# Designs tried in a protein design run: peptides against a protein of PDB entry 7AL2. Part 11

Target 1, 85 residues: chain A of PDB entry 7AL2
Amino acid sequence: YEIMLIRPKTIDDINYVVDQVLEESNPVILDLSFLEKESPANFKLAGEKIKQMRSNYGAEALLLSRCNDKNLIIIAPKGVSLVRK

## One batch from the design tools (peptide; made by RFdiffusion4, then SolubleMPNN)

Design b1_p10_5_s1 (from b1_p10_5 with I3F M6L)
Fold by OpenDDE base, seed 1:
Structure b1_p10_5_s1 (fold): chain B 85 residues (1-85), chain A 10 residues (1-10)
Amino acid sequence: as target 1 above (85 residues)
Amino acid sequence: SEFDELLESL
C-alpha cells in the first residue's frame, strides 16, 4: 500500500480520502487545520466520514500531532494496524 | 476547538 498525505480543502478532497481508505486500502495522513479554520461545515463532514469509516468498515484513526497550525491524524484501512507505543 | 471535539469522539 501507499501512505497518502493531504490537507483537505474541499469536499472533493474529503471524498478523495474516503476513496483512498476504503477503495484503495491506503492509509491517509490528514491535516484538518484548513477545514477547521475555513469551513466548519466541511470540517464536520470530514469528521462524520472518519467516524463512518471507523464504525462501518473497521478503519482506525490515530492522533499524530496537535499544534497551532496542524491538526494531524492518520486514518488506516482495516488491513493496516496502527500501534501506539 | 472543533478538532479537540472530534478527537473526543474518536
Scores: peptide ipSAE 0.694, ipTM 0.940, DockQ to the pose 0.206
Fold by OpenDDE base, seed 4:
Structure b1_p10_5_s1 (fold): chain B 85 residues (1-85), chain A 10 residues (1-10)
Amino acid sequence: as target 1 above (85 residues)
Amino acid sequence: SEFDELLESL
């Protein structure tokens, strides 16, 4: 598989993330800092999509970084294990 | 923040 990196800015970007995780079985590293600042509605949508992928498809999510300029989460499809040591 | 609230839900 490939690891995708994206800082989503649009609904199309959010849907791209969903496609990568569910259709392509690729983990995605997301920077949600743009959506949080610029579009509360699309940020909420992105969060709901992440929750849905976890609840319905067995995806996992893990915080990578929380700082001023980066809000990084990795979301992995079922079968790709995320482990915190 | 909204991101912190999201993290709490994951």
Scores: peptide ipSAE 0.699, ipTM 0.941, DockQ to the pose 0.205
Fold by OpenDDE base, seed 2:
Structure b1_p10_5_s1 (fold): chain B 85 residues (1-85), chain A 10 residues (1-10)
Amino acid sequence: as target 1 above (85 residues)
Amino acid sequence: SEFDELLESL
């Protein structure tokens, strides 16, 4: 698999993340800092998509970093284990 | 923050 890195800015970007996780089975490192700042609605949508991927498809999500510059989480499809060491 | 609230739900 490939690991995708994206800072989504649009609904198309959010849908791209969903496609990568669910259709391509690629983990995605997400920086949600743009959406949080610029679009509360799209940030909420992104969060809902993450929750849906976890609840319905067995995806995992893990915090990577919380800081001023980046709000990073990794979303991994079922079958890719995320391990904190 | 909204991000913190999201984290609490994960």
Scores: peptide ipSAE 0.692, ipTM 0.940, DockQ to the pose 0.206
Fold by OpenDDE base, seed 3:
Structure b1_p10_5_s1 (fold): chain B 85 residues (1-85), chain A 10 residues (1-10)
Amino acid sequence: as target 1 above (85 residues)
Amino acid sequence: SEFDELLESL
């Protein structure tokens, strides 16, 4: 698999993330800082999609970094283990 | 923040 890196800015970007995780089985490192600042509605949508992938498809989410200008999480498809030590 | 709220829900 590949590890995708994206800072989504549009609904199309959000749907691209979903396709990468569910259809391509690729982990995705997301920077949500643009959506949080520029589009509260699309930020909420992105969060809902992440929750749906976790609830319905066994995806995992893990915080990588939290700061003012970069909010990074990794979303991994079922079968890819994320471990914090 | 909105991001913190998202983290709490995961």
Scores: peptide ipSAE 0.699, ipTM 0.941, DockQ to the pose 0.209

Design b1_p10_5_s2 (from b1_p10_5, 3 letters changed)
Fold by OpenDDE base, seed 5:
Structure b1_p10_5_s2 (fold): chain B 85 residues (1-85), chain A 10 residues (1-10)
Amino acid sequence: as target 1 above (85 residues)
Amino acid sequence: SELDELLDSL
């Protein structure tokens, strides 16, 4: 598989993330900082999509870093284990 | 979990 990195800015970008995780089975490292600052609605939508992937498809999510400049989350499809030590 | 709580804040 490939690991994708994206800082989504639009709904199309959010849907791209969903496709990568569910259709391509690729982990995605997300920077949600743009949406968090510029679009509360799309930030909420992104969160809902992440929750849905976790709930319905066994995806895992891990918060990597949250600060003023970055909001990094990795989302992995079922079968790719995320381990924090 | 604490992680879930953080994610739920999105």
Scores: peptide ipSAE 0.109, ipTM 0.730, DockQ to the pose 0.620
Fold by OpenDDE base, seed 3:
Structure b1_p10_5_s2 (fold): chain B 85 residues (1-85), chain A 10 residues (1-10)
Amino acid sequence: as target 1 above (85 residues)
Amino acid sequence: SELDELLDSL
C-alpha cells in the first residue's frame, strides 16, 4: 500500500480520502486545518466521514498533532494497525 | 462539531 498525504479543501477532496481508505486500502495522513478555518460545514462533513469509516468499515484513526497551525490525523484501513507507544 | 468530538475521543 501507499501512504497518502492531503490537506483537503473541497468535498471532492473529502471523497478522495474515502476512496483511498475504502477502495484502495491506503492509509491517509490528513491536515484538516483548511476546512476548520474556511468551511465549518465541510469540516463537519469530514468528521462524519471519518466516523462512518471507523464504525462501518473497521478503519482506525489517530490524532498526530493539533496546534494553532495544523490539525493532523492519520486514518488507516482495516488491516493496517496504528500503534501508540 | 462531529470532528471536534471525534478528535477528543482519539
Scores: peptide ipSAE 0.190, ipTM 0.773, DockQ to the pose 0.180
Fold by OpenDDE base, seed 4:
Structure b1_p10_5_s2 (fold): chain B 85 residues (1-85), chain A 10 residues (1-10)
Amino acid sequence: as target 1 above (85 residues)
Amino acid sequence: SELDELLDSL
């Protein structure tokens, strides 16, 4: 698999993340800082999609860093283990 | 928001 890195800015970007995780089985490192600042609606949507992938498809998510300029989350498809030590 | 709640649990 590949590890994708994206800072989504649009709904298309959010759907791209979903496709990468569910269809391509690629982990994605997300920077949600743009959506958080610029689009509360799409920020909410991104969260809902992450929750759905976790609940329905066995995806796993881990917060990497949250600060003023970054909101980094990794989401991995089922079969890729994320471990916090 | 849902994302805030989710992030708080990660």
Scores: peptide ipSAE 0.185, ipTM 0.770, DockQ to the pose 0.179
Fold by OpenDDE base, seed 1:
Structure b1_p10_5_s2 (fold): chain B 85 residues (1-85), chain A 10 residues (1-10)
Amino acid sequence: as target 1 above (85 residues)
Amino acid sequence: SELDELLDSL
């Protein structure tokens, strides 16, 4: 698999994340800081998609860093284990 | 978890 890195800005980007995790089985390192600041609606949508992937498809997610200009989450498809030591 | 708290705020 590949590890994708993206800072989504649009709905198309959000859908890209979903496709990468569910269709391509690729982990995604996701920076939500743009959406958080610029689009409350799409920020919420992104969160809903992450929740759906966790609940319905066994995806795992882990918060990597949250600061003023970054909101980093890794989301991995089922079969790729995320471990915090 | 911290992530769950963050996600719950979305």
Scores: peptide ipSAE 0.121, ipTM 0.742, DockQ to the pose 0.844

Design b1_p10_5_s3 (from b1_p10_5, 3 letters changed)
Fold by OpenDDE base, seed 1:
Structure b1_p10_5_s3 (fold): chain B 85 residues (1-85), chain A 10 residues (1-10)
Amino acid sequence: as target 1 above (85 residues)
Amino acid sequence: SELDEYLDSL
């Protein structure tokens, strides 16, 4: 698999993340900082998609870092284990 | 978890 990196800015980007995780089985490192600052609605949507992937498809996610300019989350498809030591 | 708390805040 590949590890994708993206800072979503649009709904298309959010859907891209979903496609990468669920259809391509690729982990995605997300930076949600743009959406958080610029689009409350799409920020909420992104969060809902992450929760749905975890709840319905066995995806795992970790919060990597949260600061002013970066809000980093890794989400991995089922079969790729995320471990925090 | 920290992530859950964050996601719940959305």
Scores: peptide ipSAE 0.354, ipTM 0.848, DockQ to the pose 0.808
Fold by OpenDDE base, seed 3:
Structure b1_p10_5_s3 (fold): chain B 85 residues (1-85), chain A 10 residues (1-10)
Amino acid sequence: as target 1 above (85 residues)
Amino acid sequence: SELDEYLDSL
């Protein structure tokens, strides 16, 4: 598999993340800082999609970094283990 | 977890 890096800016980008995790089985490292600042609605949508992938498809996610200018999250498909030590 | 708290805030 590949590890995708993306800073979503549109709904199309959010759906691309979903496709990468669920259809391509690729982990994705997300920077949500653009959506948080520029589109509260799409920021919320991105969060809901992450919750849905965790709840319905066995995806795992970790918060990597949260500050004023970067919100980094990794989401991995079922079968890829994410471990914090 | 920290992630859950963050996601719940969205």
Scores: peptide ipSAE 0.349, ipTM 0.846, DockQ to the pose 0.836
Fold by OpenDDE base, seed 2:
Structure b1_p10_5_s3 (fold): chain B 85 residues (1-85), chain A 10 residues (1-10)
Amino acid sequence: as target 1 above (85 residues)
Amino acid sequence: SELDEYLDSL
């Protein structure tokens, strides 16, 4: 698999993340800082998509960092284990 | 979890 890195800015970007996780089985490192700042609605949407992928498709997610510059979350498809050491 | 708390706040 490939690890995708994206800072989504649009709904298309959010859907791209979903496609990468669910269709391509690629982990995605997300930076939600743009949406958090610029679009409350799309920020909420992104969060809901993450929750849905976890609840319905066995995806795992971890909050990597939350600061002024970056809001980083990794989302891994089922079959790719995220381990904190 | 920390993530859940964050996501629940969205």
Scores: peptide ipSAE 0.361, ipTM 0.852, DockQ to the pose 0.813
Fold by OpenDDE base, seed 4:
Structure b1_p10_5_s3 (fold): chain B 85 residues (1-85), chain A 10 residues (1-10)
Amino acid sequence: as target 1 above (85 residues)
Amino acid sequence: SELDEYLDSL
């Protein structure tokens, strides 16, 4: 698989993340800082998509970094394990 | 935010 990197800015970008995780089985590292600042609605949508992928498709997610100008999350498809040591 | 709280719990 490939690891995708994206800082989503639109709903299309959010849906791209979903496609990468569920259809392509690629982990995605997201920076949600743009949505968090510019669109509370799309930020919430992104969060709901992550929850749905975890609940319905066995995806896992981990917050990598939360600071000013960065909100980095990795979401991995079923079969790719995220382990905190 | 609720998302941050959720993700911090993962």
Scores: peptide ipSAE 0.314, ipTM 0.822, DockQ to the pose 0.177

Design b1_p10_5_s4 (from b1_p10_5, 3 letters changed)
Fold by OpenDDE base, seed 4:
Structure b1_p10_5_s4 (fold): chain B 85 residues (1-85), chain A 10 residues (1-10)
Amino acid sequence: as target 1 above (85 residues)
Amino acid sequence: SEFDEYLDSL
């Protein structure tokens, strides 16, 4: 698989993330900082999509870093384990 | 927000 790195800015970007995880089976490292600052609605949508992927498709997610200008989350498809030691 | 709480739980 490939690891995708994306800083979503639009709904299309959010849907692209979903496609990468569910259709392409690629882990995605997301920077949600743009959405968090510029679109509370799309920020919430991104979170809902992550929850849906976890609940319905066995995806896993971890928060990697959160600071002033970064909000990094990795979302991995089923079969790619995320382990915190 | 609820989303922030979710992120913190990840």
Scores: peptide ipSAE 0.212, ipTM 0.781, DockQ to the pose 0.178
Fold by OpenDDE base, seed 1:
Structure b1_p10_5_s4 (fold): chain B 85 residues (1-85), chain A 10 residues (1-10)
Amino acid sequence: as target 1 above (85 residues)
Amino acid sequence: SEFDEYLDSL
């Protein structure tokens, strides 16, 4: 698999993340800071998609860093284990 | 979890 890095700005970007995780089985490191600042609606949508992937498809998510200018999350497909030590 | 709480806030 590949690890994708993206800072989503649009709905298309959000759907890209979903496609990478569910269809391509690639982990995605995403920065939600743009959406959080610029689009509350799309920020909420991104969060809902993450929750749906976790609840329905066995994806795992982990908060990597949250600061004023960063909101980094890794979302991994079912076949990839995330381990925090 | 803390992260779940964060996600729920989205």
Scores: peptide ipSAE 0.189, ipTM 0.766, DockQ to the pose 0.769
Fold by OpenDDE base, seed 3:
Structure b1_p10_5_s4 (fold): chain B 85 residues (1-85), chain A 10 residues (1-10)
Amino acid sequence: as target 1 above (85 residues)
Amino acid sequence: SEFDEYLDSL
Protein backbone atom coordinates (compact mmCIF):
# COMPACT_ATOMS: atom_id res chain seq x y z
CA TYR B 1 0.00 0.00 0.00
CA GLU B 2 0.88 3.69 -0.21
CA ILE B 3 0.59 6.33 2.50
CA MET B 4 -1.24 9.38 1.16
CA LEU B 5 -0.75 12.91 2.47
CA ILE B 6 -3.41 15.56 1.88
CA ARG B 7 -4.66 18.86 3.26
CA PRO B 8 -8.32 18.86 2.18
CA LYS B 9 -9.82 22.12 0.97
CA THR B 10 -13.01 20.99 -0.83
CA ILE B 11 -15.71 18.34 -0.71
CA ASP B 12 -13.94 16.63 -3.60
CA ASP B 13 -10.82 16.37 -1.44
CA ILE B 14 -12.83 14.84 1.39
CA ASN B 15 -14.31 12.26 -0.95
CA TYR B 16 -10.81 11.56 -2.27
CA VAL B 17 -9.76 10.61 1.26
CA VAL B 18 -12.71 8.23 1.52
CA ASP B 19 -11.79 6.67 -1.81
CA GLN B 20 -8.16 6.18 -0.78
CA VAL B 21 -9.09 4.44 2.46
CA LEU B 22 -12.01 2.30 1.27
CA GLU B 23 -11.27 1.61 -2.40
CA GLU B 24 -7.48 1.76 -2.56
CA SER B 25 -6.83 0.49 0.99
CA ASN B 26 -4.25 3.22 1.56
CA PRO B 27 -3.63 4.95 4.89
CA VAL B 28 -4.08 8.72 4.74
CA ILE B 29 -2.36 11.39 6.81
CA LEU B 30 -4.64 14.41 6.53
CA ASP B 31 -4.31 17.97 7.77
CA LEU B 32 -7.75 19.35 8.67
CA SER B 33 -6.43 22.82 9.54
CA PHE B 34 -7.68 24.44 6.34
CA LEU B 35 -11.23 23.17 6.73
CA GLU B 36 -11.27 23.95 10.45
CA LYS B 37 -10.36 27.56 9.71
CA GLU B 38 -12.13 28.22 6.41
CA SER B 39 -15.22 25.98 6.26
CA PRO B 40 -17.03 24.87 9.41
CA ALA B 41 -19.52 22.89 7.33
CA ASN B 42 -16.89 20.92 5.43
CA PHE B 43 -14.86 20.44 8.61
CA LYS B 44 -17.89 18.77 10.16
CA LEU B 45 -18.42 16.72 7.01
CA ALA B 46 -14.83 15.47 7.15
CA GLY B 47 -15.32 14.42 10.75
CA GLU B 48 -18.53 12.59 9.89
CA LYS B 49 -16.81 10.71 7.08
CA ILE B 50 -14.02 9.63 9.43
CA LYS B 51 -16.55 8.39 11.98
CA GLN B 52 -18.46 6.51 9.29
CA MET B 53 -15.33 4.77 8.04
CA ARG B 54 -14.50 3.72 11.60
CA SER B 55 -18.01 2.51 12.39
CA ASN B 56 -18.89 0.78 9.14
CA TYR B 57 -15.61 -0.36 7.59
CA GLY B 58 -13.26 -1.02 10.48
CA ALA B 59 -10.96 1.90 9.78
CA GLU B 60 -8.78 3.25 12.59
CA ALA B 61 -7.94 6.89 13.21
CA LEU B 62 -5.23 8.45 15.36
CA LEU B 63 -4.50 12.07 16.23
CA LEU B 64 -0.93 12.98 15.34
CA SER B 65 -0.86 16.66 16.24
CA ARG B 66 -3.33 19.37 17.19
CA CYS B 67 -1.56 22.53 18.26
CA ASN B 68 -0.29 25.80 16.83
CA ASP B 69 -2.69 25.83 13.87
CA LYS B 70 -2.12 22.14 13.03
CA ASN B 71 -4.70 19.37 12.91
CA LEU B 72 -3.06 16.16 11.71
CA ILE B 73 -4.87 12.81 11.70
CA ILE B 74 -3.91 9.43 10.30
CA ILE B 75 -6.70 7.14 9.15
CA ALA B 76 -5.90 3.55 8.20
CA PRO B 77 -8.03 0.94 6.44
CA LYS B 78 -8.89 -2.35 8.07
CA GLY B 79 -5.82 -4.57 7.97
CA VAL B 80 -3.31 -1.82 8.70
CA SER B 81 -2.57 -1.59 12.40
CA LEU B 82 -2.04 1.74 14.14
CA VAL B 83 -0.31 1.54 17.51
CA ARG B 84 0.44 4.34 19.94
CA LYS B 85 3.16 3.56 22.48
CA SER A 1 -11.00 7.64 24.32
CA GLU A 2 -9.93 11.26 24.21
CA PHE A 3 -9.64 11.13 20.44
CA ASP A 4 -13.08 9.57 20.12
CA GLU A 5 -14.43 12.49 22.12
CA TYR A 6 -12.66 14.90 19.81
CA LEU A 7 -14.10 13.21 16.73
CA ASP A 8 -17.56 13.37 18.26
CA SER A 9 -17.13 17.11 18.71
CA LEU A 10 -16.53 17.71 15.01
Scores: peptide ipSAE 0.166, ipTM 0.750, DockQ to the pose 0.762
Fold by OpenDDE base, seed 5:
Structure b1_p10_5_s4 (fold): chain B 85 residues (1-85), chain A 10 residues (1-10)
Amino acid sequence: as target 1 above (85 residues)
Amino acid sequence: SEFDEYLDSL
């Protein structure tokens, strides 16, 4: 698989993340900082999509870093284990 | 988890 890196800015970007995780089975490192600051509605949408992937498809998510200029989350498809040492 | 709480805030 490939590891995708994206800082989504649009709904299309959010849907791209969903496609990568669910259809391509690629982990995605996601920076939500743009949406959080610029589009509260799309930030909420992104969060809901993450929850849906976790609840319905067995995806895992891990918060990597959250600060003023970045909000990094890794989302892994079912079968790719995320482990914190 | 703490992360789940964060996700709930999204």
Scores: peptide ipSAE 0.158, ipTM 0.744, DockQ to the pose 0.756

Design b1_p10_6_s1 (from b1_p10_6, 4 letters changed)
Fold by OpenDDE base, seed 4:
Structure b1_p10_6_s1 (fold): chain B 85 residues (1-85), chain A 10 residues (1-10)
Amino acid sequence: as target 1 above (85 residues)
Amino acid sequence: NWEEIEKLFE
């Protein structure tokens, strides 16, 4: 698989993430800082999509880092395990 | 809105 990195800015970007996780089975490292600052609605939407992928498809999500300019989350498809040691 | 981020992991 490939690991995709994206800082989504639009709904199309959010849907791209969904496609990568569910259709391509690629983990995605997301920087949600743009949406958090610029679009509360799309930030919420991104969160809802992540929850749906977890609930319906066995995806996993992990918070990597949060600071002023970065809000990094990895979302992994079923079959790619996220392990914290 | 950190509260919304927290919901990702519920």
Scores: peptide ipSAE 0.108, ipTM 0.733, DockQ to the pose 0.187
Fold by OpenDDE base, seed 1:
Structure b1_p10_6_s1 (fold): chain B 85 residues (1-85), chain A 10 residues (1-10)
Amino acid sequence: as target 1 above (85 residues)
Amino acid sequence: NWEEIEKLFE
């Protein structure tokens, strides 16, 4: 598999993330800082999609970093283990 | 919107 990196800006980008996780089985490192600042509605949508992937498909999500410039989260498909040491 | 991020990990 590949690890995808994306800073979503549109609904199309959000759906791309969903496709990468569920259809391609690729982990995705997300920077949600654009959506958080520019579109509260799409930020909420992105969060809902992540929660749905966790609840319905066994995806895992982990916060990587939150600072002024970044809001980094990794979402991994079922079968890819995220381990914090 | 941090509250919504927190909800991702509940």
Scores: peptide ipSAE 0.112, ipTM 0.737, DockQ to the pose 0.185
Fold by OpenDDE base, seed 2:
Structure b1_p10_6_s1 (fold): chain B 85 residues (1-85), chain A 10 residues (1-10)
Amino acid sequence: as target 1 above (85 residues)
Amino acid sequence: NWEEIEKLFE
């Protein structure tokens, strides 16, 4: 698999993340800082999608970093384990 | 908006 990195700016980008996780089984490192700043609605949507992927498809999500201008989350599809050592 | 992020992990 590939690890995708994206800072989504549009609904298309959000859907791209969903496709990567669910269809391609690729982990995604996601920076939500743009949506958080620019689109509360799409920020909420992104969150809902992440919850749905976790609840319905066994995806895992982990907050990697939250600082100024960064809101990094990794989303792993079912079958890719996120492990903290 | 931070509340939304926190809710992701509930």
Scores: peptide ipSAE 0.109, ipTM 0.738, DockQ to the pose 0.186
Fold by OpenDDE base, seed 3:
Structure b1_p10_6_s1 (fold): chain B 85 residues (1-85), chain A 10 residues (1-10)
Amino acid sequence: as target 1 above (85 residues)
Amino acid sequence: NWEEIEKLFE
């Protein structure tokens, strides 16, 4: 598999993340800082999609870093284990 | 915004 990195700005970008996790089985490192700042609605939508992937497809999510400039989250498909120590 | 982030991990 590949690890994808993306800073979503549009709904198309959000759907791209979903495709990478569910169709390609690739982990995705997301920077949600743009959506958080520029589009509360799409920020919420991104969150809902992540919840759906966790609930329905066994994806896992982990917060990596949050500050003024970055909001980094990794979302991994089922079969790729995320371990916090 | 932070509350929405926290909800991702519920």
Scores: peptide ipSAE 0.105, ipTM 0.729, DockQ to the pose 0.189

Design b1_p10_6_s2 (from b1_p10_6, 5 letters changed)
Fold by OpenDDE base, seed 5:
Structure b1_p10_6_s2 (fold): chain B 85 residues (1-85), chain A 10 residues (1-10)
Amino acid sequence: as target 1 above (85 residues)
Amino acid sequence: NFEEIESLFK
């Protein structure tokens, strides 16, 4: 698999993340800082999509970094284990 | 929204 990196700005970007995790089985490291600052509606939508992937498809999500300029989350498809050392 | 972000991982 590949590890995708993206800072979503649009609904198309959000759907791209969903496609990568569910269809391509690729982990995604995403920075939600743009959506959080610029589009509360799309930030909420992204959150709902992540929750749906976790609830319905066995994806895992982990917060990597939260600060003023970054909101980094990794989403892993089912079968890819996220391990904290 | 910090609370909203935290909810993603519950």
Scores: peptide ipSAE 0.041, ipTM 0.650, DockQ to the pose 0.189
Fold by OpenDDE base, seed 2:
Structure b1_p10_6_s2 (fold): chain B 85 residues (1-85), chain A 10 residues (1-10)
Amino acid sequence: as target 1 above (85 residues)
Amino acid sequence: NFEEIESLFK
């Protein structure tokens, strides 16, 4: 698999994340800082998609960094384990 | 929205 990195700005970007996790089985490191600042609606949508992937497909999500200019989350598909040491 | 962010992991 590949690890995808993206700072989503549009609904198309959000759907890209979903496709990478569910169809390609690739982990995605995403920075939600743009959506959080510029589009509350799409930020909420991204959150809902992450919750759905966790609830329905066994994906895992982990917060990597939260600061003023970053909101980094990794989403891993089922079968790729996230381990915090 | 910090509350929304935290809800992602519940």
Scores: peptide ipSAE 0.041, ipTM 0.650, DockQ to the pose 0.189
Fold by OpenDDE base, seed 3:
Structure b1_p10_6_s2 (fold): chain B 85 residues (1-85), chain A 10 residues (1-10)
Amino acid sequence: as target 1 above (85 residues)
Amino acid sequence: NFEEIESLFK
């Protein structure tokens, strides 16, 4: 598998993330800072999609960094283990 | 916003 890195700005980008996790089985490192600042609606949508992938497909999500200008999250498909040491 | 991010990991 590959690890994808993306800072989504549009709904198309959000759907790209879903496709990478569910269809390609690739982990995705997300920077949600753009959506959080520029589009509250699409930020909420991104969160809902992540919750759906966790609830319905066994994906895992982990916060990597959160500050005033960054919001980094990893979302991993089922079968890729996320371990916090 | 911040609350939504926290809820993602529950």
Scores: peptide ipSAE 0.040, ipTM 0.646, DockQ to the pose 0.184
Fold by OpenDDE base, seed 4:
Structure b1_p10_6_s2 (fold): chain B 85 residues (1-85), chain A 10 residues (1-10)
Amino acid sequence: as target 1 above (85 residues)
Amino acid sequence: NFEEIESLFK
C-alpha cells in the first residue's frame, strides 16, 4: 500500500480520503487545519466520515499532532494496525 | 475547538 498525505480543502478532498482508505486500502495522513479554520461544516463532515469508516469498515484513526497550524490525523484501513505506546 | 477534535475519535 501507499501512505497518502493530504490537507483537505473541499468536499472532493474529503471524498478522496474516503476512496483512498476504503477502495485503495491506503492509510491517509490528514491535516484538518484548513477545514477546521475555514469550513466548520466540512470539518464536521470530515469527522463524520472518519467515524463512519471506523464504525462500518474497521478503519482506525489516531491523532498525530495538534497545534495552531496543524491538525494531523492518520486513518488506516482495516488490516493496517495503528498502535499508540 | 478541542472538543470537536476529540469527537472525531468517539
Scores: peptide ipSAE 0.040, ipTM 0.648, DockQ to the pose 0.200

Design b1_p10_6_s3 (from b1_p10_6, 4 letters changed)
Fold by OpenDDE base, seed 1:
Structure b1_p10_6_s3 (fold): chain B 85 residues (1-85), chain A 10 residues (1-10)
Amino acid sequence: as target 1 above (85 residues)
Amino acid sequence: NIEEIFSLFE
């Protein structure tokens, strides 16, 4: 698999993330800081998509970094294990 | 929205 890195800015970007995780089985490292700042609606949508992938498809999500200019999350498809030591 | 961020991992 590949690890995708993206800072989504549009709904198309959000759907791209969903496609990468569910159809391509690729982990995605996301920076949600743009959506958080610029579009509360799309930020909420992104969150809902992540929750849906976790609940319905066995995806895992982990916060990597949160500061004033970054909101970094990894979302891994089922079959790719995220381990915190 | 910090509450929404935290909810991603609940």
Scores: peptide ipSAE 0.076, ipTM 0.715, DockQ to the pose 0.186
Fold by OpenDDE base, seed 2:
Structure b1_p10_6_s3 (fold): chain B 85 residues (1-85), chain A 10 residues (1-10)
Amino acid sequence: as target 1 above (85 residues)
Amino acid sequence: NIEEIFSLFE
């Protein structure tokens, strides 16, 4: 598999993340800082999609970094293990 | 919304 990196800015980007996780079985590292600042609606949508992937498809999500400039999250499909020490 | 972010990992 591949690890995708994206800072989503549009609904198309959000749907791209969903497709990568569910159809391609690729982990995605997201920077949500743009959506958080520029589109509260799409930020909420991104969050709902992540929750749905966790609840319905066995995806895992892990916070990598949260600061003023970045909001980094990894979302992994079922079968790819995320381990935090 | 920081609370929304934290809820993603519950």
Scores: peptide ipSAE 0.097, ipTM 0.730, DockQ to the pose 0.184
Fold by OpenDDE base, seed 3:
Parts: sequence; C-alpha cells; structure tokens
Structure b1_p10_6_s3 (fold): chain B 85 residues (1-85), chain A 10 residues (1-10)
Amino acid sequence: as target 1 above (85 residues)
Amino acid sequence: NIEEIFSLFE
C-alpha cells in the first residue's frame, strides 16, 4: 500500500480521502488545519466521514499533532495497525 | 471544533 498525504480544502478532497481509505486501502495522513480555519461546515463533514469509516469499515484514526497552526491525523484502513507507545 | 477533533478517536 501507499501512504497518502493531503491537506483537504474542498468536499472533493474529503471524498478523495474516503476513496483512498476504502477503495485503495491506503493510509492517509490529513492536515485538517485549512478546513478548521476556513470552513467549519466542511471540517465537520470531514469528521463525520472519518467516524463513518471507523464505525462501518473498521478504519482507525490517530492524532499525530495538534497545535495553533497544525491538525495532523492519520486514518488507517482495516488491516493496517496503528500503535501508540 | 476541539470537541469534534477529540470525538474522532473515541
């Protein structure tokens, strides 16, 4: 598999993340800082999609970094283990 | 906002 890196800015980008996780089975590292700052509605949508992937498809999510200007999250498809030590 | 981020990991 490949690890995708993306800073979503549009609904199309959010749907691209979903496609990468569910159809391609690729982990995705997301920077949600743009959506959080510029589009509260799409930020909420992104969160809902992540929750759906976790609840319905066995995906996992892990926070990598959160500060004033960064919001990094990794989403892994089922079969790819995320371990926090 | 912050609560939404934390809810992603519950």
Scores: peptide ipSAE 0.094, ipTM 0.727, DockQ to the pose 0.184
Fold by OpenDDE base, seed 5:
Structure b1_p10_6_s3 (fold): chain B 85 residues (1-85), chain A 10 residues (1-10)
Amino acid sequence: as target 1 above (85 residues)
Amino acid sequence: NIEEIFSLFE
């Protein structure tokens, strides 16, 4: 698999993340800082999509870093284990 | 929204 990196800005970007996780089985490291600052509606949508992937498809999500200009999250498909040491 | 972020991992 590949690890995708993206800072979503649009609904198309959000759907791209969903496609990568569910269809391609690729983990995605995403920076939600743009959506959080610029589009509360799409930030909420992204969150709902992540919750749906976790609830319905066994995806796993982990917060990597949160500061003023970063909101880094990794979401992994069911077959990829996320381990924090 | 901090609550929205943390809810992603519950």
Scores: peptide ipSAE 0.125, ipTM 0.741, DockQ to the pose 0.186

